# Ledger of designs, part 96: peptides against a protein of PDB entry 3WG5

Target 1, 218 residues: chain A of PDB entry 3WG5
Amino acid sequence: LAKNIVYVAQIKGQITSYTYDQFDRYITIAEQDNAEAIIIELDTPGGRADAMMNIVQRIQQSKIPVIIYVYPPGASAASAGTYIALGSHLIAMAPGTSIGACRPILGYSQNGSIIEAPPKITNYFIAYIKSLAQESGRNATIAEEFITKDLSLTPEEALKYGVIEVVARDINELLKKSNGMKTKIPVNGRYVTLNFTNVEVRYLAPSFKDKLISYITD
Target 2, 218 residues: chain A of PDB entry 3WG5 as posed
Amino acid sequence: LAKNIVYVAQIKGQITSYTYDQFDRYITIAEQDNAEAIIIELDTPGGRADAMMNIVQRIQQSKIPVIIYVYPPGASAASAGTYIALGSHLIAMAPGTSIGACRPILGYSQNGSIIEAPPAITNYFIAYIKSLAQESGRNATIAEEFITKDLSLTPEEALKYGVIEVVARDINELLKKSNGMKTKIPVNGRYVTLNFTNVEVRYLAPSFKDKLISYITD

## One batch from the design tools (peptide; made by RFdiffusion4, then SolubleMPNN)

Design b2_p14_7_s4 (from b2_p14_7, 7 letters changed)
Fold by OpenDDE base, seed 3:
Parts: structure tokens; C-alpha cells; sequence
Structure b2_p14_7_s4 (fold): chain B 218 residues (1-218), chain C 218 residues (1-218), chain A 14 residues (1-14)
């Protein structure tokens, strides 16, 4: 029986246009191989709103389930990472990770102070993050509070409040716990029941270009 | 007589956080050497709003006049570049260059289509660009139209409409034409009359890191 | 290609 393939790829660092390219590349590979799913191990402090929105759109257009896994312990899906997670087919978090802190900013001043986003922009992203939560059947009130209160949650809290679907220590536990779950958003217009019985895990490595860019931006 | 130094540096490509670092580095060097001014040869299609705003702030905090020179022929101060120019102490353009096209966008979709900014964001940047024009005594109506009409101007038009101060073919002509002009915004709280009599021109080269990043992003 | 002024970075709460 052709083993159902699950791809695992890592995305770390700031969310940029290059991060979009990584998502696109990884998802495309998994799509081409008709994978059961792709798991993205995500560790990000945030990044660009444009790149984030493009990534969300790319995930939503995926022909296969895209699972965002906040991993390893110590990792975060902060700011833009939270939006990406909320736009994905399934969210998992490892113990010792965090999600939230989504208040939009215009940037940082020379002294390192945050340049606040005007209410007009903040309100836009409140509406946007709530839409992601609502579309995925996740807690829209908490999603809003990720912005208005700059709230951060532990995996256990996020699970309890209905922000995420799985707390798992590793890929094996993730696959086990998510087996039989329905995707929180459609894949090709249909909600997919995840089947992780007898799967082969394949790891995708970053390209040389990815490594170089990561080195420059970190 | 200690020759008054004018620094010249080139900034090309997308406006990013790295572009901010370039501006900061170049201006800092010129400040340290008590230069009469620094000329930034700018060629940009635009970039990030956050980086742009930080650059504008850095220019406004400069201890020396920062002249934005849209150069060489074929270059543009497009989008974010226009804001930066409007935030500077003097704007010059070479023949065959352009300025404008400042409509904010959220990004590009997978098919290359523009994701429109919501009216809330557009209105924010209308107010912002108008403020830059007003503070610098430049044409605020045209500045607004850079957004609302996505207007682009030739150097001759920009000069005629009071958007820029100088049209010059090269650094020598720029220095000659701008000699005796007052900065359009204050330097250390004072409007400075540019003195380009008997100046030494010093060129600042990009760092190795700058070259590498430019290569990756272009 | 005129790159529009792209909106706001999402800061990570450090």
C-alpha cells in the first residue's frame, strides 16, 4: 500500500517575502507528491503584514492540508505567526511554546521604541484576524484580544480556549493526536479528515538560498 | 581652509529595514565628519512603509542636510522613495528620472495582482504624505495626488509644481544649482543655507554586507 | 514595477 506521505519543513525567523517563497516551495513539493499533509514547524517573532497575508492565501489555496506546528519548545507563533496559524488547516503547539501578541505596528524608531499603528490599521487587522478565526471555527474573541490586549497564550491555554487543535511534544505525537481530525478550513473546497495511519514522514531541508537569507536576516 | 566635505552615497533597490541601516550608516559617517551635506543617489521602486517611516525620521534627525538625488537617468523615487524624498532637506532629480506613484498596497497576490490597501490605510498615508509636503514647503496637493491618482512626474514637472527643488544632470551641477538654497526642513532646529563653494566630494561605498543583501534582494 | 507602500509589520512582543 503506497504509504501516505507527510512532509515536515521548518520555517524560522521573521516573516518576509522570502518566507512566502519558502511556504510556496514546501507546499508545492508536498502537493506534487500528493502528500497527506505538510507540517510546518514554525518559530517566528513576526514580520511583514504583506508577506503574512500572502502566506495565508497560499495556505488557503493549498491542495493538501497545511499544519502549523509551533515547534520546538521555546518557539513562538508571535504576531504574524499567529495570523498564519489561524489561516491554516490545523494548529499544533509543543509544550513551552507561545502564540499571540498580534498588535500591528508601523515599525521601530531609532531608539527601539515601537511606532504605533493608527486605529485605522489596528481596526483593519482586528477584522482580519477575527475573520481568520471565524472561517476556521476558532475563538474569534481571543483572536481579537491577541491584538487589543496583546495577549499571549500557552499551548494549554490556547487549546482550552479553542484557538488551537493539538498540543504535542513531537511529530509522532502530533500525527497520533491529529489522526481523524477534520481540517479547520477546506482543502480544495472540502473539509478533509486527516488520515495519519501508516504514514511516512519526509523532511524537507531549506535550500542553499534559504540558508543564506536566513543567515543574513538573523 | 578646511574644505567643506560633501558625501555621496548610493541607495538602490527596495526600501527595507536594511535600507534603513544604509541610511543610518551613511548619514552617521557624514555627521561624524561634520560634512556640509550628504547626497543620497536614490533609485527605488518602493518598499516597506515601516522602513520608509524610519528612514524619514532618521533624515529629520540628521545633524547635517540630507539631499535626495534621484539618479542616474532611468532611476525613480517611486512609492516609498517619494515619501523619503519629501521628508528630506532637498530633492534633486536627474533628467530621465521619475517621482511619485505612492498608492499604498498590502502586497501582491500569487498571480501578481495588487492587494489593495483599505481606505483606512490609504487615508493614513494621504495624511502622512501631505504632512511631509507641508512641513517641507512642497506642493501638498500634488503629494496627495501621488496617492489618489497614482501620479508620476518627470523632473521638469516636479520642479514646476513645487515638489522638488533642483533638476541636475550630475553631482557637479547639483552642487552648483543648490548652492545658496535653504533646506526645506530644519537641521538641528534651524534652516540651513547650503554652502557648496569649494567643496570636496567624497563617495561612500556600500559595505560587503550591503552588496550581499542587494544581490539577494535584486 | 512600482512597489506600493506596503503596510505595517507585526511586531513580536519581546
Amino acid sequence: as target 1 above (218 residues)
Amino acid sequence: as target 1 above (218 residues)
Amino acid sequence: MVIGIEPISFPTIE
Scores: peptide ipSAE 0.029, ipTM 0.296, DockQ to the pose 0.790; fails the geometry check
Fold by OpenDDE base, seed 5:
Structure b2_p14_7_s4 (fold): chain B 218 residues (1-218), chain C 218 residues (1-218), chain A 14 residues (1-14)
Amino acid sequence: as target 1 above (218 residues)
Amino acid sequence: as target 1 above (218 residues)
Amino acid sequence: MVIGIEPISFPTIE
């Protein structure tokens, strides 16, 4: 019986246009091989709103389910990472990870202080993050509070409040727990039931370019 | 006789993943209509390296010539904008514009001071910008100095030093002066001779999303 | 101007 393929790829660091390229490459590979899903192991402190929005759009245009997995322990889907997670077909978190802290900023001043976003921008992202939560059937109130209170949640809290779908220690536990779950957003106009009963896990390595850019940005 | 189509689009503001989306959309439209070329009126203070690198790649993958036009007077192709220009098939500048100042930074500290990039990053971008210049037959020494000296040039200086190809006051003068020129990098593996003798100029408007993001980022 | 979502750690090209 032809084994279902699940791809696993890692995205670490700031959310940038390069991060978009990584998402695009990884998802494209998985699409070309008609994978059952791709799991993105995400560890990010945040990043750019524009890159984030494009990544969300790329995920939503995916021909296969995209699972965001905040991994390993100590990792975060902070700021932009939270938006990306909320735009995905399924969110999982490992114990000891965090999600949230989504307040938009214009950047940092010369003294390292945060330049606050004007109210119009903050309100835009409140509406945007609530939309992502609502579209995925996740907690829109908490999504708003990720901005208004700069709230961060543990995996257990996020699960409890209906922000995420799975808490898992590793890929095997993730596949086990998510097997038979429906995607939180549609794939090609339909909600997909994940089938991880007979799977081959394939790890995608970062390209040389990915490694170089990561080295430059770290 | 079927008129050759030249598209003109404006990209203004910081180079971000959204800017990448604008480039991608504009170039895609021009490709679909088999345009003779697309002219991007560029006015940017700079932006993200990752977005810049993706934009350069998108331009280099274009099925048609992409002309970067630093316009209107008072505009700049600063920082990331310089890299983009150097990655394009032809560079033009209007009088009163500038190009250069390409030193990479990590960002701004809390007090608004620049966080300097480590030497490894600076050296990477020196190699990168020199590569862009060399690949396009432009002045690689000046390209390096855009970083090492944070050099900025006028259109007249840039033309003199072989950084750009055209100084033009407007689109009509640009088309006139660039007519019959060869692209500085290949299109589909071949250097293209531009034909602007019988052209229809079509202006592309920003999408509603483009306007919204610009409004949010401005 | 980098519109980031906090916490923003951005490499910016000046």
Scores: peptide ipSAE 0.031, ipTM 0.295, DockQ to the pose 0.134; fails the geometry check
Fold by OpenDDE base, seed 4:
Structure b2_p14_7_s4 (fold): chain B 218 residues (1-218), chain C 218 residues (1-218), chain A 14 residues (1-14)
Amino acid sequence: as target 1 above (218 residues)
Amino acid sequence: as target 1 above (218 residues)
Amino acid sequence: MVIGIEPISFPTIE
């Protein structure tokens, strides 16, 4: 019987416009192949709100389920990564990862101190992150606290509080645990039940451009 | 008689954290050599607000005058570039350049449409840009209109309205016209009178990293 | 180091 395809790709580092391009490329490839889903292994300390919002929009426009997987151990979906996760169809985390710390900042001063965002901006993102949580049926209170308390959670805490859906050690366990789950947001207007029975896993490699940018920003 | 040194460096493209690094590097070099001033030839369509604010802060912390020179013809100090200019010690423009168009956006959608900033953010930047204008004795009304009307000005208009200080075709004309002018904001707490008599012009080259990033983002 | 969400980009004049 023809195997359903699940794509897996890695997105690492700061969330920028280039990260958007990566998301777009990966999702597009998976869409073209009519994949059951794409899993994005995410490891980010955060980044730009603009890129984040565009990525969220791209995910929400996906013709296939997009699973954000905070992976490997030691990885984080920090700041912008949390927003992206909350905007996705399913969130998974590996043991030893983290999610949260979403306080918006205007940047860093020369001395490395945080330039605080004004309350107006902070409140905007509070509303935004809560909307993402609510739309996905996730914990909006915790989403708010990711900003107001700069809260960071373990996978176990995130699961407990209803921020994420799966804790998994690897892709195989993720597929097993998420099999039969419904997406937390619609795919083409419908909540999709994931079918990870008899699937082929296909790994997408970074483009040359992706590698180059990662090298420069690391 | 020992020539006073004026440094000239180019900053082109989108304003990002990397652009901040360029500003920092260039200004630091000029500071270390006790330069009379550094002229930054700026050509930017805009960029990030965070990077912009950090750049403004870095300029304001400079131990030497930082002159923003919108150059060459066809260049712009658009969006973030306008803020940077308004935060500097002196603004010059070459004929055929532009300044303005400062409406903040959250980003671009997949279809290339602008994601509008909420009024709260817009108002924040209105206040910010006006503060820069006021601190530098420049036209705060026009600064506001750079946002509210997305106004763009020619060098002649910008000069007329008191947004900039110099219209110059090249570095030589800039030095000539700006000689004896006072900085529009303090250097180390004092308004400095520029001395461009008997100066040596030193050009700073982009670092290898600068070249690489420009190549990828272009 | 958590890189904060920096909300505001300015339009690139295309």
Scores: peptide ipSAE 0.028, ipTM 0.297, DockQ to the pose 0.829; fails the geometry check
Fold by OpenDDE base, seed 1:
Structure b2_p14_7_s4 (fold): chain B 218 residues (1-218), chain C 218 residues (1-218), chain A 14 residues (1-14)
Amino acid sequence: as target 1 above (218 residues)
Amino acid sequence: as target 1 above (218 residues)
Amino acid sequence: MVIGIEPISFPTIE
């Protein structure tokens, strides 16, 4: 039985191998405590595709619902962050946040220009992002446009178009609105109805290593 | 006039954005001192494609010859390291080192399995690695096989097949053997004949930041 | 070799 606990943790910055470790650690803690869910407050401009795909896989293997919450106002789930969100059990956004801009790039040249990904790579990620959307019952057309048009959406647009499930100002509103919702993907092979009645919210802090890495990478 | 100075610096570990910074810093120092060349002692299992491509570009923009030296014995220029080497003005390897294994992957799954890159991505990097080989007058067929067959070569094989230019036990032997060789790609638009007669060897140390990052990523 | 998606970085070449 879920102990009516909801974990909340923050993941901020570039998506890297270290970000995967953060996701893994946070989800593992929540799993061990048989939490009803974990909410990841996400604020990322994007990052590595490998790390992103690993994170998505980790979320999909979670024994508990993983809710991506683009928070606080001003935050974004840009690029890799969008993929991660689409791979999660529920997506929420705070007012004043954004999601999208998912076009893959090879990197930045010395002049700061984008090194474009070849069409073949772009097409792969189009297929990938569409699969995430389809598997989660979210808008696959918009998901593709996150790449092809480098589309970015407001919370209201994302909700309207069926990309996300909730717009919420804070954790309390998120819990209230998402209570009784079904996860968009399975948890341990089953779609779960979220139960956020009388839950205890537990905040997870970054590890020392996490802080150190964040300090170095920022 | 080159002051008959050769810089030597070590780059070890995963190819990341920080690795680019190391390359940039080291090359910049050598450029400022009008060095005859910089030798980068490389030992890498691979890393990020974006960082790799940026590093290649930085090398190609160098005002001085950049020599990649796979060193010490036991070191490798694996994956991204091979691309970097192929983009450089001269490649040397110490006995007991290796080069190759360049197949692109999307990452590692939670189970530790490789997430395969789609054919389109693989084909892009095949074209890319072949271009590096062709531009440098190195073996493009073998370069392709670094990807398609995940081929790894010994120094002797790499030399025999025209992938690298020098096998050397140490810096002194490298300088001796490469003296009078022409760079495989242009320096400031011109192919340069290396002059390692009566050169002073200057070793560059990692910055504090470099050491910190290395400590965190290892 | 890592491929990046902007802002996702490219795939890893291992």
Scores: peptide ipSAE 0.026, ipTM 0.296, DockQ to the pose 0.225; fails the geometry check

Design b2_p14_8_s1 (from b2_p14_8, 7 letters changed)
Fold by OpenDDE base, seed 2:
Structure b2_p14_8_s1 (fold): chain B 218 residues (1-218), chain C 218 residues (1-218), chain A 14 residues (1-14)
Amino acid sequence: as target 1 above (218 residues)
Amino acid sequence: as target 1 above (218 residues)
Amino acid sequence: GSAGVELEVLSAAK
């Protein structure tokens, strides 16, 4: 019986237009091979809201399930990473990771202080993040509090509060726990039941360009 | 005699995919109106290398001259901003601005320390920035030193060393000084002589989306 | 593309 393929790729660092290119490339490869899913090992402190929105859109347009896995231990899906996760078909976190801290900022002042976003922008992102949570059947109240309280959660808290679907130590445990789960958003208009029985795990590496640009933007 | 139009638009903050959208929108408007040029008032601490490269490409594909103006006083064309400037048809700086500091970094560590790019990536950007300088008839040695020494220059130094073409206090002085200058790179395969005699200055504002996203990414 | 909002954790902007 031909093994279904699950792709695994890493996205690390700030969320940017390059990060979009990475998502697009990785998802496209997995789509072309009709993979059961792609797991993105995400570790980000955040980044650009525009890039984030494009990534969310790319995930939502995926022909296959996209699983955001906050990995390894010590990694974060902070700020932009939380939005991306909430826009995905399934969220998993490794022990010792974090999610949240989604308050939009305008940047940093010369003295290193955060420039707060004006209320209009904050309210826009509150509406946006709540929409992502609602569409994915996740906790919209906590999603709002990721902004309003700059809340950060552990995997256990995020699971408990219905923000994420899986806590897993590694890819094998993730596959085991997520097997038979339905996607939290549709794939091509349909909620898909994940089948991780008899799967081959295929790792995708960054392109030379990806490595180069990640090295420059980081 | 119908006044030629010069557009002026502001791009401020980190260089991202949204910054590309701003460049694209502003240049497209100026192209559609067959403007004599567009002046981009640039103030950036840097940003993403991929977005930067896309912006450079968009500038190089412009049907009209794109002038990068580091403005206002206190502004910078730092890191990614320097590459963008070097890829443009003309560089101007206001007094009290800076250009340079182009060392690629992978990002920041948890302790806030810079993660240096590996030599392969640094060498790529050295080659890239030197190419931009050479193509535009600017100082390729200094362009390299923007990376190797993380060099930052004043407008006077940048002019003296042949990195930039104009030091100007305001748009009026910029127009006056750049009138009759040739573009440092071709427009549609031809070096254009700028004609800022009898011009109307037209300011472009950020779209609501631009404002919103600038508020979110800043 | 969503413009200039940084959804960053306080990473030191260089």
Scores: peptide ipSAE 0.048, ipTM 0.339, DockQ to the pose 0.129; fails the geometry check
Fold by OpenDDE base, seed 5:
Structure b2_p14_8_s1 (fold): chain B 218 residues (1-218), chain C 218 residues (1-218), chain A 14 residues (1-14)
Amino acid sequence: as target 1 above (218 residues)
Amino acid sequence: as target 1 above (218 residues)
Amino acid sequence: GSAGVELEVLSAAK
């Protein structure tokens, strides 16, 4: 019986247009091979809101399930990473990771202080993050509080509050726990039940460009 | 005689994936109408290196000439903006604008200090910016010094040193001065002579999304 | 000028 393929790729560092290119490349490869899913091991402190929105849109347009996995232990899906996760088909976190802290900023001042976003921008992202949570059937109140309270959650809290779907130590546990789960958003207009019973795991290495970009951004 | 069309669009603020979307949208509109060229009025302090590289690639893939115009007076094509300009078919600057200061940074520290990029990253962007200058027949030594010395130039200096092609006060002067110039990079594999003798100028307004993004980023 | 909204967690300055 032909094994269904699950791709695993890593995205680390700031969310940028390069990160978009990484997401697009990884998802496209997995789409071309008609993979059962792609798991993106995500570790990000955040990044650009525009890149984030494009990544969310790219995930939403995926022909296959895109699973965001906050990994390894010590990693975070912070700020832009939380939006990306909330826009994905399934969110998993490893023990010792975090999610949240989604307050938009305009940048850093010369003294390193955060330049706060004006209320109009903050309100836009509140509406946006709530829409992502609502569309995915996740906790929209907590999603808002990721901004308004700059809230960060542990995997256990995020699971408890209905922000994420899986806490898993590794890819094998993730596959085991997510097997039979329905995607939280549609794939090609339909909610898909994940089938990880007879899968081949394929790791996508970062391209030289990806490594360089990650190195530039790490 | 059917007037050839020249589009004019504005891109202001940080270079991000939204800026990429703006460039893509504007160029696509102008391509669809078989415009003689599009002029992008650019005012940027810089932004994300990845978004910048994608924008450069989008310009290089344009079916029509893309003219970067650092405008209005007081505007800059700083950091990422300089790379974008160097990747374009023609660079113009208004009096009282600046170009350069291209040193890559990792970001800002909590005290607002610049986190310097590691030497490997800096060297990558030196190679990259020099390639853009060389490909466009512009001053590669000055392009390197935009990084190594964090050099910024006036329009007059940039013209003198062979970084840019035009100093112009407004769109009309730009059209007049650039009429009959050849593009500094190919359009669909060919260097094109600009013909602005009988043109209709069409201004592209930012979309609501562009305005929102600009507002979110302003 | 549309300075891209950064969604970054304040990395605690260690």
Scores: peptide ipSAE 0.077, ipTM 0.366, DockQ to the pose 0.103; fails the geometry check
Fold by OpenDDE base, seed 1:
Structure b2_p14_8_s1 (fold): chain B 218 residues (1-218), chain C 218 residues (1-218), chain A 14 residues (1-14)
Amino acid sequence: as target 1 above (218 residues)
Amino acid sequence: as target 1 above (218 residues)
Amino acid sequence: GSAGVELEVLSAAK
């Protein structure tokens, strides 16, 4: 019997290998406790594609539902964050958050200008993001446009266009609204119906390592 | 009059945005002091392409010669490190070091397997690495093979094939051998003849931030 | 060495 436990953890900042470690640690804790789900409060401007792909894979391999919650208001799941969200079992956004702008870049030049990714890289990520959208039953056309048009959406737009599943102001509203929803991708090969009735919410604090990384990247 | 000062600093570990910050800081210090050159003792398995490209650009914009020295014995300028070296004013290697293995990857899967870069990315970096080699008057064919064959070379091979300029056991031998050499790329639009006669060697220590990053990435 | 592709939003670099 899944314990009526929902974990909540925060991931903030650039997507790096350390962000993968955070995801892995948080999901592992929730898996070990057979949580009903873990909610990751995500706020990211983007980051490394390699770390992003590993995070997506880790989420897809999760033994429990992983909910990406773009939170708090003012947060974004930008670029790599959008891929991560699209790779997750459920996406929620708080009002005043954003998602999208998934155009791959090779980096920034010294003058702060973008170094454009070659068309081949762009095409790879178009295929990849569309795959994530298709696998999750989300809008693959909009997913492509997150790259080709550098599109960013509000929560209301993202919901309307079928990119996300929930708009919620807080964890309590998220739990209420997502209760009874099926995961958008399988958990252990099966679509899981979320049961957030009589749940205990457990917050996971950042590790010492997590704090150190955030301090360095800030 | 250029002060007969040569700075020496160490950059070790994965190439990241923090590695860029280290390069920038070290080069800036040496520039401010109008050093004859800065020697970067490099030991890297590779890292991020974005950071690598930014580092190359920073080196190419340097007001002083930047010498990449693959050091100590056992060190490597692998992958991104090779690009950085090829983008620098002079490459030296200590005996027992290596250079090459420049095949771009998208990252590592959870099982530790490489996620291959699409051909388009590979071709981009082939063009890029060849450009670095050509601009520096180094072996563009071998530079390409660093990618296409994942080639790695010894110092002796790299010297023989015209990839690097110096094999040296230590800083003193490096200074002695590179004295009177012209930079392989321009400094402020001019090829500079290195003058290491009566030089003061100044070692730059890693910053607190540098130490913290290395501790986290290890 | 992973030629890490970045997926970042332009505006965050300011």
Scores: peptide ipSAE 0.061, ipTM 0.390, DockQ to the pose 0.249
Fold by OpenDDE base, seed 3:
Structure b2_p14_8_s1 (fold): chain B 218 residues (1-218), chain C 218 residues (1-218), chain A 14 residues (1-14)
Amino acid sequence: as target 1 above (218 residues)
Amino acid sequence: as target 1 above (218 residues)
Amino acid sequence: GSAGVELEVLSAAK
């Protein structure tokens, strides 16, 4: 029986143009091998809105399901990470992780204070995050509150409120729990039922360039 | 006669948080030495709005005049660079440079197309760039057109329209032409008359970290 | 040269 491959890759740190390149590379590899899915282990405090939107688009254009997995315990899919998750085919979280805190900012002032985004920008991202939630059949009210209340949720809360689909301790539990689930958005125009029976897990590593960039940005 | 020191430093590439650190470091050094001014030789295609706003704020908080000099020939103060210039105490340009093209974007799509900013964001930056121009006594109508028409100007046009104060081929000509000019915005709450009679030019170099970051971002 | 908007978490500044 031809083992269906599930790829696993890690994306950690700020969301930047380099993070887009990582997503693109990882998804492309998985597409080329006709993988059943790719799981992206995500840990991010946020980052650039432009890179985030490009990543969301890249995920939506994927020929295979892209699962965002907030992992390991202690990780977050914060700000831009929440948008990416909401734009994905399935969201999972490990116990002890968080999702939310999506208030857009214009940056940090010299004293470390946040420069608030104007209402016009905030309202744009409210509309955008709600659209992602609605398109994926996730809780758009909570998605809005990720911005308006700067809400951050536990995995259990996120699951309860219909923001995410799976709470899992590890990749094996994730595969087990997500088996038979339909993707929350289309893959190549169709909602796909995930089949994680008889799969091989294949780990992708960061490129040398990815490692160098992470070393400089951290 | 105690030589008044004028510092000169180069900032090249995308405007990022690291660019802010460079501005902050350079200005701080010049402040500590009670320099008459610091000249920043700027060559940028633009960058992040957050970093740009922080840089503008840092310039406005400077204890000494900060002169933005679009240099060398072939350089630009594009997008974020234009905002930085408009937020500075004096703008100079070398022949063969450009300023403008300030249309905000949300980034680049996978096919290399620009993701347009929503009208709400565009209008925010129109108001912001106009405020910088007005506060500095520069042409706010042209500042708006840098966004609405994606206008880019030659040094001669920018001077003619009252966007910039000096066209100069080199540092010596810049010092000569700007001598006796008042800063376009206050320094420590006062408009300063630049005194470049009997000055020593001191060049600041990028730190090792700055060089490393430039190498990775280029 | 796009003025990018940042989506950063308030908590990351701690």
Scores: peptide ipSAE 0.032, ipTM 0.383, DockQ to the pose 0.279; fails the geometry check

